# Peptides against a protein of PDB entry 2AUS: the designs that were tried, part 74

Target 1, 323 residues: chain A of PDB entry 2AUS
Amino acid sequence: ADIKREVIVKDDKAETNPKWGFPPDKRPIELHIQYGVINLDKPPGPTSHEVVAWIKRILNLEKAGHGGTLDPKVSGVLPVALERATRVVQALLPAGKEYVALMHLHGDVPEDKIRAVMKEFEGEIIQRPPLRSAVKRRLRTRKVYYIEILEIDGRDVLFRVGVEAGTYIRSLIHHIGLALGVGAHMAELRRTRSGPFKEDETLVTLHDLVDYYHFWKEDGIEEYIRKAIQPMEKAVEHLPKIWIKDSAVAAVAHGANLTVPGIVKLNAGIKKGDLVAIMTLKDELVALGKAMMSTQEMIERSKGIAVDVEKVFMPRDWYPKLW

## One batch from the design tools (peptide; aimed at target 1 H214)

Design b2_p29_7 (made by RFdiffusion4; failed a check: the pose's geometry)
Pose (drawn by RFdiffusion4):
Formats: structure tokens, sequence, C-alpha cells
Structure b2_p29_7 (pose): chain A 309 residues (1-127, 142-323), chain P 29 residues (1-29)
């Protein structure tokens, strides 16, 4: 997921006017929240659905959604997209996820076999692909390991299968997500407590600084997604419901294939929309016309890059 | 042993912070 993509510039002269839109990290606090995402450290106990409900109550929001469900007892990274950016979590499906898990073996197994068997579970699995498994600690029947997986991979099922392969059987004692696409355990990971307090600092004490840092621009959700940057003049057509045509492309990532989920970005690096690529990168460069992206969801409001009559 | 204890401690810290957050959310009702 976190492979740095090469950027190819087709129109080296394209410029963006600062009058329109906002750099993503410079939105007025209200707009920042309308188009924000929270990198939440989900506590064990509540369901992911319940956590989102609590967030909507805390932030007095109309809409919110999480990216990738965590079971009630699972803690860790739970991206929660807010308001107008609620659907941006769709951008996380192609990006991977990473967990730290504690596996309790129902029988004694030599460490040698445990490491050998765990390694063989990398690659493909049926229940999804397992990118990597790194054993952190093996203490008797307890195995602590880090695993990177494709979205929708059930870790409980993976541990169960490892138990079968070892014949002794296995139980998942605990699980914590450490990565969900671009969301990881860094300075943006916040708790529900921080969210409530920072919201009070803003609505009661008038200080927006803390609630601002606790919420990320929605663009964070597409950080690992192939991108197509378009001219200012092309943003309005897309923001108004039109698919993206090739003439509007300024630069794009290499490796885009037809059918890939892409993010359409302004020259300020704001998220305009998510869509499916109808052409490859090379076709987008060589062709002068045609629909480059079948837009699935528009995020940018019509007011930022207006059509003027 | 040490890594497993540190791993389990993170969940306990989150439970304590969740109780405080829910108490403050009820007070805001």
Amino acid sequence: ADIKREVIVKDDKAETNPKWGFPPDKRPIELHIQYGVINLDKPPGPTSHEVVAWIKRILNLEKAGHGGTLDPKVSGVLPVALERATRVVQALLPAGKEYVALMHLHGDVPEDKIRAVMKEFEGEIIQRKVYYIEILEIDGRDVLFRVGVEAGTYIRSLIHHIGLALGVGAHMAELRRTRSGPFKEDETLVTLHDLVDYYHFWKEDGIEEYIRKAIQPMEKAVEHLPKIWIKDSAVAAVAHGANLTVPGIVKLNAGIKKGDLVAIMTLKDELVALGKAMMSTQEMIERSKGIAVDVEKVFMPRDWYPKLW
Amino acid sequence: MEKIEEFKEKSEELEEELEKALEKLEEDE
C-alpha cells in the first residue's frame, strides 16, 4: 500500500489560482471538520458502529463513518471520516492493514516449528492475501506477532488456521490494529477523551488549535491511492457531476491501470473525487480526448471552483 | 513476557480514558 508512486507531469505550465479552494491543511475550522477524518485509537469494548455514534454526539455531527470495522474487543487505528468526507473511507479498501496480535496456542509447540509454520502463511489465504508476518515474541504458548494484510482479512480466522496447521489449535487472545492504509500510530492518533476535551476547548474556550490537530484533512485518506491532478478549469465540471476527460489532466501517477480506483486532485492537492480509471497512465498521456476517469463520488463542493456564467 | 505486558497495557489505558470520556459525554446531556 505504502509504495511511493512516481509523478508524471503532462502540463508543466499549469498554475492554480489561490482564490479558489483552500490548501487542505488551511481550511476554516468548520470546513476542516466538514471534510475531515479522525485517526482514532479505538478502545476495547464498544463496537465500531458505537464508537462512530459517540463521535457524532461528541462533535455534534450529522454524518460520520469508519474505514474498516474493528470488532468490539479490538483496539487501534480506526479511521473515522466526518460529514462531507464520510464516504472517503472507500479510498482505504485498496490500501492494506497491519495488526499486532497475541496468539495463545492450545498446546506446546517448539518455537522452531511455530516460526516455520507462521512463515508459510504469508501470501494467499482463503476465508485474502497476507503480505507479511513478523513474530515479535514467543513465550511458551503465547505468540506475539505483527501481520500485514489485505483489507477485509479476518485475523481471527488466520490465527485459527495457524492453530490447525500446528494441530495443537490456537486462540486469538487480543488484537490491535496499528495501520489502516495511511493511518498509523503517529502524532495524529487520538482517543475519544482527547476528542471530547479538544471539542470543549474549541466550543467553550474558543481555542480551535487542538480540535484542529485531532482531525485530519480528508486528503489523508487518499495518501496511498494513485492520483490524477487536474487543471483549475476542469475542477468545476467534475465538481458538478461530469466524468473527467483527458484534456483536464495536468499530472498523474505512473502505474494507473484501467479499472483502478483513483483520486482526482486539484493543483492544491485537495480531493476532488474518487473514481475508476478508464485509461492507463500512458493512454492518459498520449491521448488528447476521451473519458479518463469514471467518477464514483464527488467530495469537493461546487462553490470552491465555480462555473461562472 | 515484557513485550506481551506492554501490549496488554495499551488496552487498559484506553479503557480508563474511555470511562472518563463517557462520563463527560453524559454530563453534556

Design b2_p29_7_s1 (made by RFdiffusion4, then SolubleMPNN; from b2_p29_7, 10 letters changed; failed a check: the pose's geometry)
Amino acid sequence: MELIEAFRARFRELEEKLKKALEKLEEDK

Design b2_p29_7_s2 (made by RFdiffusion4, then SolubleMPNN; from b2_p29_7, 11 letters changed; failed a check: the pose's geometry)
Amino acid sequence: SALIEAFRARFEELEELLEKALKKLEELE

Design b2_p29_7_s3 (made by RFdiffusion4, then SolubleMPNN; from b2_p29_7 with K3L K8R S11F E12R E17K E19K K20L; failed a check: the pose's geometry)
Amino acid sequence: MELIEEFREKFRELEEKLKLALEKLEEDE

Design b2_p29_7_s4 (made by RFdiffusion4, then SolubleMPNN; from b2_p29_7, 11 letters changed; failed a check: the pose's geometry)
Amino acid sequence: MELIKEFLEKNKELQKLLEKALKKLEEEK

Design b2_p29_8 (made by RFdiffusion4)
Pose (drawn by RFdiffusion4):
Structure b2_p29_8 (pose): chain A 309 residues (1-127, 142-323), chain P 29 residues (1-29)
Amino acid sequence: ADIKREVIVKDDKAETNPKWGFPPDKRPIELHIQYGVINLDKPPGPTSHEVVAWIKRILNLEKAGHGGTLDPKVSGVLPVALERATRVVQALLPAGKEYVALMHLHGDVPEDKIRAVMKEFEGEIIQRKVYYIEILEIDGRDVLFRVGVEAGTYIRSLIHHIGLALGVGAHMAELRRTRSGPFKEDETLVTLHDLVDYYHFWKEDGIEEYIRKAIQPMEKAVEHLPKIWIKDSAVAAVAHGANLTVPGIVKLNAGIKKGDLVAIMTLKDELVALGKAMMSTQEMIERSKGIAVDVEKVFMPRDWYPKLW
Amino acid sequence: SREEHEELKEYLAPLEEKAKEFRERYEKL
């Protein structure tokens, strides 16, 4: 997921006017929240659905959604997209996820076999692909390991299968997500407590600094997604519901294939929309016309890059 | 509203501490 993509510039002269839109990290606090995402450290106990409900109550929001469900007892990274950016979590499906898990073996197994069997579970699995498994600690029947997987991979099922392969059987004692696409355990990971307190600092004490840092621009959700940057003049047509045509492309990532989920970005690096690529990168460069992206969801409001009559 | 937030924070305190402890555990390794 976190492979740095090459950027190919087709129109080296394209410029963006600062009058329109906002750099993503410079939105007025209200707009920042309308188009924000929270990198939340989900506590064990509540369901992911319940956590989102609490966030909507804390932030007094109308809409919110999480990216990738965590079970009630699972803690860790839970991206929660807010308001107008609620559906941006769709951008996380192609990006992978990472967990730290504690596996309790129902029988004694030599460490040698445990490491050998765990390694064989990398690649493909039926329940999804397992990118990597790294054993952190093996203490008796307890195995602590880090695993990277494709979205929708049930870790409980993976541990169960490892138990069968070892014949002794296995139980997942605990699980914590450490990565969900571009969201990881860094300075943006916040708790529900921080969120409540920072909201009070803002609504009661008038200080927006803390609630601002606790909420990321929605563009964070597309950091690992192939991108197509378009001219200022092309943003309005897309923001108004039109698919993206090739003439509007300024630069794009290499490796885009027909059918890939892409992010359409302004030259300020704001998220305009998510869509499916109808052409490859090379076709987008060589062709002068045609629909480059079948737009599935528009995020940018019509007001930022207006059509003037 | 403020009272409801205080109650929610009290309820979440032990749960968040448990998550914090598990995180600190594997960071040591």

Design b2_p29_8_s1 (made by RFdiffusion4, then SolubleMPNN; from b2_p29_8, 15 letters changed)
Fold by OpenDDE base, seed 5:
Structure b2_p29_8_s1 (fold): chain B 323 residues (1-323), chain A 29 residues (1-29)
Amino acid sequence: as target 1 above (323 residues)
Amino acid sequence: MKEEFERLKKELEPLIARSKEFAARFKKL
């Protein structure tokens, strides 16, 4: 998620009208909530679905969705997209995840052997989805980006792990235990990262949300609930971006595909088939779509469909129709 | 509504505390 993407400017003369749109930092509180994502500290106990239902009840919302399931017993970072932003979770589902795990070994193993074997699990691993997963139980590869051992206390191993989306940490720990020859189980698990969402100052509890909503509705203090909700644009920070002309925004907001003449600037390294975020020059999310061209093709070509628009987020009236 | 949210807060408090305690263990490392 932390890969800085180069920005290539295609039209250096393109300006934006300050009267059009609602930049992420300029949304009225009601509009901010409608286009919001909560970085929730999910408690252990409830399902991710139950927690989303509670957020909807607390904030009086019709719709919300989460950026990737945490098991009932798992705590930590659960992005919850609100109302009009609900569909932005599709950008978070494929995003990398970080966890801290406590592994309990079923026998005594020398520390040097623990360290050596856990290092062998960095890289590509073969996993079978758990029986409780809605996913077909096909064997699949997953990338383990890193394993960092934090503490070894006899049979207890505390470690940080960065993984590809849909890596099962419980299954990883089971395989580590088998490789150690003694067996192991997952004693505790916390998610510390989900794409751009981290365990930082934006992380809020269900208690915080109750209190902050009351401060707004009963006391007229919007500051706390405003800070507790991130703009939906946060949920696409890790995606490659294409910034478009003001004249193209309303067409894309109506579901028209982005054509090459509408592009002002774009990230390097876009490939055909990539999920991309279409942005205004004010860094407002217009839509998510599938790249139909590479970055290079979008630079070199004068015409054609650059992005197949799949999910519009921006309201149709934020920018004028200039066609 | 208020009483229901206060009940929810009370039910979640020990679970949130456990989450914070586990988080505090590895933030010191």
Scores: peptide ipSAE 0.218, ipTM 0.802, DockQ to the pose 0.953
OpenDDE base, seeds 1, 2, 3, 4: peptide ipSAE 0.075, 0.181, 0.055, 0.093; ipTM 0.701, 0.783, 0.703, 0.751

Design b2_p29_8_s2 (made by RFdiffusion4, then SolubleMPNN; from b2_p29_8, 10 letters changed)
Fold by OpenDDE base, seed 2:
Structure b2_p29_8_s2 (fold): chain B 323 residues (1-323), chain A 29 residues (1-29)
Amino acid sequence: as target 1 above (323 residues)
Amino acid sequence: MKEEFEKLKEELAPLEAKAKAFAERVKKL
């Protein structure tokens, strides 16, 4: 998520009308909730589905969805997309995850050996999904981006781990324990990152949501609930972006594919087949789609389909029809 | 507040405290 993507300007004269749309910072509270994502601190105990059900009850919502299941015993970062934003979770499902794990070893192992063996688990690992997973139990490769040992206290190893989506930390710990020759189990696990969502000032509990919704509905205080909910645009910060002309927004909001003339600026390094976020010049999410061209092709070409629009988020009426 | 949400806060309090304690342990390292 920390990769600052270069922005290439294609049309430096393109302006945006300040009267059109609803920029993330200028949404009325009801609209902010309708296009919101909560950076929830999921407690250990409940399932991710139970937590989403509670959020819908607390906030009086019809729809919500989570940005990737946490096991019942796992705490920490669970992005929960609300109402009209519910489908933005598709951008978060494939996103990298970070965890802090406490591994308990079943025997004594020299610290140097622990460090050496854990370093060998950085990179590509072969995993089999657990029996309780809805995913078919096929062997699959997953990337471990990094392992950072935070503390070694005898048989207890506290470590940070960055992983590809759908890497099973419990399985990783089991394999580390086998490689150490003594066996190991996962004592504690917390997710500290899910794509652009991390442990920061935006992380809120279910308790916080109860209280903040109450302050809004009974006391008229919007500030807390407004801060507790991130704009849906947060959920696409890690994606490559394409910014479009005001004249193209309504067409894309109606489900039309983005054509090259509609592009004002774009991130470098877009490849054909990439998931991209189509944005307004006011950083509003219009749609998600599949890139049909590279960044270079989108710069060099005068016409053609740049993005196959798969999911529209923006209402059809936020921008005028200019066709 | 609805009674169901007070009960939820009571049930969650020890679990949220446990999660916070683990997160704070990690932040001190």
Scores: peptide ipSAE 0.559, ipTM 0.939, DockQ to the pose 0.803
OpenDDE base, seeds 1, 3, 4, 5: peptide ipSAE 0.552, 0.539, 0.538, 0.557; ipTM 0.937, 0.935, 0.934, 0.938

Design b2_p29_8_s4 (made by RFdiffusion4, then SolubleMPNN; from b2_p29_8 with S1M E3K H5F Y11K A13K Y26V E27K)
Fold by OpenDDE base, seed 2:
Structure b2_p29_8_s4 (fold): chain B 323 residues (1-323), chain A 29 residues (1-29)
Amino acid sequence: as target 1 above (323 residues)
Amino acid sequence: MRKEFEELKEKLKPLEEKAKEFRERVKKL
């Protein structure tokens, strides 16, 4: 999902007032938290809901939400959106995921056969969600984008896998084991990526959050907790973007649809029906919405509804009401 | 620090260590 999208400029003379808004890098710590997303390293054991409940207790928050459930036994990348950013998780739910999995085979299989069969699982697979899932148990296709075998040690196969959202790695491993003729189970699973969130310097534990919040509240040191929380704009990096005029920001922040005259620049390749992020010229997230036009239509047209605004994030007062 | 968070840290320690060990195994490949 590191898709560098081309940026098409529609209005090259559009300027932004530096006094308006709060760019992601210039938010006071309290405001940064209110519009934050944690790249949490979820430990194995607790549920994703228990972990979100702990984050709310640790950081003294009223609300938070996660960017896609990890099973209790699964560790790794769990984006947790905070307070006013809580609803940004809707951008992360459909995002691609990467995992590292340890598959244990129930019999001996030649390495060449393991490699050949696992390669056949790249592409479209048919899955039925498990009984315990909140998802209706209908057969559905899912994409496996890639399988990279990292290590084969006898019956233990360590592999990286990139998948479409809601692909069940446990079910994938079960089907691989059936195709190998010996059966297999998932011994270990870690999520290494959830859309724009990956294993990097932004990945923090619950332990880190406890200590970093303490350093801020008791010692007055905000730097640790500031670094531990990403701006909500991180959660939309993988979406196509539309940047709008300062004069359009307040209307969109009040829930008005984005009209074509408000557009300054936009990503190439937007299709009608796509989820898009509406941004200020300072890369602040104003809203998420559904594209009502393609990129080409947004360039060629002088008027009309470009985006149906579904979720506003920006406060109504960050930009002046110019209407 | 509140006692509840010290108790949380102690409960998390072996689980976070396990997650770290697996991450470090993968990073060496």
Scores: peptide ipSAE 0.510, ipTM 0.930, DockQ to the pose 0.782
OpenDDE base, seeds 1, 3, 4, 5: peptide ipSAE 0.503, 0.498, 0.493, 0.501; ipTM 0.927, 0.928, 0.925, 0.928

## One batch from the design tools (peptide; aimed at target 1 L206)

Design b2_p30_1 (made by RFdiffusion4)
Pose (drawn by RFdiffusion4):
Structure b2_p30_1 (pose): chain A 309 residues (1-127, 142-323), chain P 30 residues (1-30)
Amino acid sequence: ADIKREVIVKDDKAETNPKWGFPPDKRPIELHIQYGVINLDKPPGPTSHEVVAWIKRILNLEKAGHGGTLDPKVSGVLPVALERATRVVQALLPAGKEYVALMHLHGDVPEDKIRAVMKEFEGEIIQRKVYYIEILEIDGRDVLFRVGVEAGTYIRSLIHHIGLALGVGAHMAELRRTRSGPFKEDETLVTLHDLVDYYHFWKEDGIEEYIRKAIQPMEKAVEHLPKIWIKDSAVAAVAHGANLTVPGIVKLNAGIKKGDLVAIMTLKDELVALGKAMMSTQEMIERSKGIAVDVEKVFMPRDWYPKLW
Amino acid sequence: AAEERREEHEAIKEEVDERVEAVEEEREAA
């Protein structure tokens, strides 16, 4: 997921006018929230659905959604997209996820076999692909390990299968997500407590600084997604519901294949929309016309890059 | 209205703490 993609510039002269839109990290606080995402450290106990409901109540929001469900007893990274950016969690499906898990073996197994069997579970699995498994600690029947997986991978099922392969059986004692696409345990990971308090600092004390840092621009959700940057003049057509045509492309990532989920970005690096690539990168460079992206969801409001009559 | 909102948010924080403590106790008992 976190492979740095090469950027290919097709129109080296394209410029963006600062009058239109906003750099993503410079939105007025209200707009920042309307188009924000929270990198939330979900506490054990509540369902993911319940956590989102609490967030809507705390921030007095109309809409919100999470990116990748965590079960009630699972803690960790739970991206929660807000308001207008609610659907941006779609961008996380192609990006991977990472967990730290505690596996309790129902029988004694030599460490040698445990490491050897765990390694064999990398690659593909049926229940999804397991990118990597790193054993952190093996203390008796307790195995602590870090695992990277494709989205929708049920870790409980993975541990159960490891138990079968070992014949002794296995139980997942605990699980914590450490990564969900670009969201990880860094300075943006916040708790529900921080969110409530920072909201009070803003609505009661008039200080926006803390609630601002607790909420990320929605563009964070597409950090690991192939991108196509378009001219200012092309943003309006897309923002108004038109698919993206090739003439509007300024630069794009290498490796885009037909059918790939892509993010359409302004030259300010704001998220305009998510869509499916109808052409490859090379075709987008060589062709002068045609539909480059079948737009699935538009995020940018019509007001930022307006059509003038 | 502001007092009611403060109490509502405090209630959410207390509920989170209680559920976290209950999960910890269940894990220790296990």

Design b2_p30_1_s1 (made by RFdiffusion4, then SolubleMPNN; from b2_p30_1, 16 letters changed)
Fold by OpenDDE base, seed 5:
Structure b2_p30_1_s1 (fold): chain B 323 residues (1-323), chain A 30 residues (1-30)
Amino acid sequence: as target 1 above (323 residues)
Amino acid sequence: HMAEERERHRAIVEEVERRRAEVAAELAAA
């Protein structure tokens, strides 16, 4: 869900030095790539791992990771985090997903009944993971946020579905088919959203990446490859944020926990145990961590550990050590 | 160096298109 989060300011006088850090839009191209995420249009056919391996070969990278597996035959939005940003996939794996699916019914069903039954699958559903999933085959609840029927043509039902991470659309379609009394299977599936990544102007193919890489390396044209790679900060847009003082940045970049005095502003509604993004006043991602306090506790307290820092992204030298 | 890199990238593109075509043929046969 695009949860609009209120921003609460603790220190309205906090300033940032413009000479420190590298804001997302001001990174040199090599640094932008090192801290990048590609909104890849995964082609049908290859595995998500093969696609990540090809991206590493195209861009001459040592490390990359994806924001959530797509099956070989499934196309669409696959966020691929690069190099120093690779660990940002932790923020994307639990993010909501959207799909467009084609369901084929194994018998004739009146359109009114199709619409009525599919509407009943909005909300909490019980799923069993597929046999081929690395996930233990335990029954689990998942949220279906919405189902939007796009088209009904006889036995073919095209629909958009918003789901909690790790909802199996194939299993959903199977259960819809059972509820309709005729059975059904998933004919086609495309992922149209993965958290903050969607089908928009930032969506690029492997072909685009090859072309844009050559425009950069052969022709000296950086613009295309720069636009094809999003800053790693894009991959945390859906997380609650805590913005910190310049004096706290280097300590957090060295792996120190964030203490309450370092906080300048923060999102409302942070709970203890939430995954949070620690940001500079220039909206640079410093680290991901676990909230050790609520938003309210971070406002009311003068001291203590606010965030247990789990993963540092920012280099140690972008901000000076001020301790 | 650049020619070898272009050939490696071409081979990736060709493999993507091959696999896309295989999936399309499977969908058309179903």
Scores: peptide ipSAE 0.502, ipTM 0.925, DockQ to the pose 0.897
OpenDDE base, seeds 1, 2, 3, 4: peptide ipSAE 0.023, 0.000, 0.021, 0.023; ipTM 0.500, 0.230, 0.345, 0.397; seeds 1, 2, 3, 4 fail the geometry check

Design b2_p30_1_s2 (made by RFdiffusion4, then SolubleMPNN; from b2_p30_1, 15 letters changed)
Fold by OpenDDE base, seed 2:
Structure b2_p30_1_s2 (fold): chain B 323 residues (1-323), chain A 30 residues (1-30)
Amino acid sequence: as target 1 above (323 residues)
Amino acid sequence: HMEEERREHEEIVRAVEERVAAYRAELAAA
């Protein structure tokens, strides 16, 4: 769900210098790429690692990382964070996912029973990771946020499913099949959402990336490659945000923890321990960190560490050192 | 340099297509 978070203003007089930083919409193309995330339409067949390797070769990148592995046979939304943005994937790994799945039943089941049983799988489910997973095969609870049956054609059930990160759709389908009494398998799976990344106009193929790269390099047309790459700030849209004073930006960019006096505005509902995005007043991502206070504590207190800075993204020189 | 890069990109495209084709062949055989 796109959680619209209320914004609480602490300092309504705080201004930002337009000469400092590089807002997401004002980055030169090379800088845009360095701080980019591709909403890739991963084809079925290749691994997520192969696809990331290809993107690195296409765009001449030293580093890239993906926002959560898709199995070879799974297509669709694979966020690929580039270069300086590579580590923004840590914000995407815990993000909810949506899939469209085709489930094939191994026997005939009345449609009413299919619908009834699938509805029972909404909510908390117990899963064991597959053998091939690097994740320890401990039983764990995962949330199924919703199941929407799109079509039932005999033994074929097309459905949309929203799930907590690390929910195994193949295992879900297996359990649904067991509950139906006939068994089932996953025929097809497409990921339609990974946090803020979804099937929309920003979704691009590897073919598109090749073409758009050549339009840029050979024809001087940067528009296509610019549109194909989202700013890294897109990858944190789903996180609670804290906006900071220009005077605090350089310190945080040097790895200093965010203190309460640096806060200009913040989202409501931040809890201690939450992953938060530290933003400039120009909506530039400075860092990710762990909230050391609630929103309420950050409002009421005049001092203290608000955020333990875990990962800096912003270069140290975008804002002047004022500490 | 651009010709070499284009050739490399064409090889990537072919490699993608081959992997997709192999997947489709597995589905058709199942």
Scores: peptide ipSAE 0.454, ipTM 0.913, DockQ to the pose 0.871
OpenDDE base, seeds 1, 3, 4, 5: peptide ipSAE 0.439, 0.411, 0.442, 0.424; ipTM 0.909, 0.899, 0.910, 0.903

Design b2_p30_1_s3 (made by RFdiffusion4, then SolubleMPNN; from b2_p30_1, 11 letters changed)
Fold by OpenDDE base, seed 5:
Structure b2_p30_1_s3 (fold): chain B 323 residues (1-323), chain A 30 residues (1-30)
Amino acid sequence: as target 1 above (323 residues)
Amino acid sequence: SMKKEREEHEAIVEEVERRVAAVAEERAAA
C-alpha cells in the first residue's frame, strides 16, 4: 500500500527564493536527462545490464544504473537512473515489487484447492535464493503482501503478486506447487511495479527511446524525450521526506549532515535508521541519508544531527552558500 | 555523423526484436 505519510510543519514562515535551484518540472532538457530516471519496459531476452548499456549508447551517457535486476526472460518495469541520478537506485532496490506470473501445474488440482493454498502464501514465507543469485544462499524470510488470482485455466494459473524486495517468484511458485502436491514451474513472469514505478503512461520501450531521441536531435522536438524521462525525484516518492531551508541546501549539497535548525517540514513516522530523502521547498532532491532522529525528536529538539548525509545528488552551485 | 548514430540505434532495436522473437519461439516450442 502506498502509505500516505502525514506532513508535519516545523517552520510555517519559511520561504524559498524562486531564483535558486532547478525544480523537477523546470529543468532544461540536458539537465533533465542528467537527473533523470526512465521507467523502462524491459523486453524479454536481454539482461538488465545489456538494456542499461543500450540506454547509455542511445542517450550518449557515461553512467546509468537499474532499480533491481530482472532475469533475461522476464519483462516489464525496470527503472533506469541516468548520469547524476544513477545512485538514486539505492532508494529503489529495497522497494516493494509487483509481478504478474503464469504458473504451470504438473498435475490436475481442483480450483478451490488452488485458491485455498495460494491464499496461505500471503504473509511471511521462507525462501532460499537460487544458485545463480549473487546473494549468499541463506534461508531468509520475505513478505508476500498479496496474491490475486486473475485466471485459472486447467493447469495454468495467472496471478498478480505483491512482494518484498528480493522475493523470488520462481521459488514461490515452486513452493506453491509442492503444497498443491503436484509440483509447478514458472512459465512466464512480468514485473508490473518497482516502488513508485508502475505500468502507466510513463512506461517506455527501447524503441520509444530511440524514436524520441531522434525527434529531439534531428527535428528539435524535445517534448517526447522529456516525457520519457522522469525526474530523479520520482525515484524517492516512496521514501519519507524532510524539507529544508534554502540556507541549509548548499551545506547539504557539499556533504554536510542535516542539522535540526535546517528542517522546515517532514513526514510523520520517521524512525532512527530510516533512509530519508532531503528535499528543498521546491521538491528538489538534495540528498539521501540515514535518519539519526525520529520525527518526534526532530520536532522537539532545537539542535543536533537529524540526518547523516550518505548520497548527494544536487550540484553545489544550485543554491548559494548562506553560512 | 547523425546518420551513423541512427544506424547504430536501429541496430540496437533490431537486436532487441531478435531476442524477443527468440523467447517467443522458445515458449511456443515448450
Scores: peptide ipSAE 0.604, ipTM 0.949, DockQ to the pose 0.871
OpenDDE base, seeds 1, 2, 3, 4: peptide ipSAE 0.600, 0.603, 0.603, 0.600; ipTM 0.949, 0.949, 0.948, 0.948

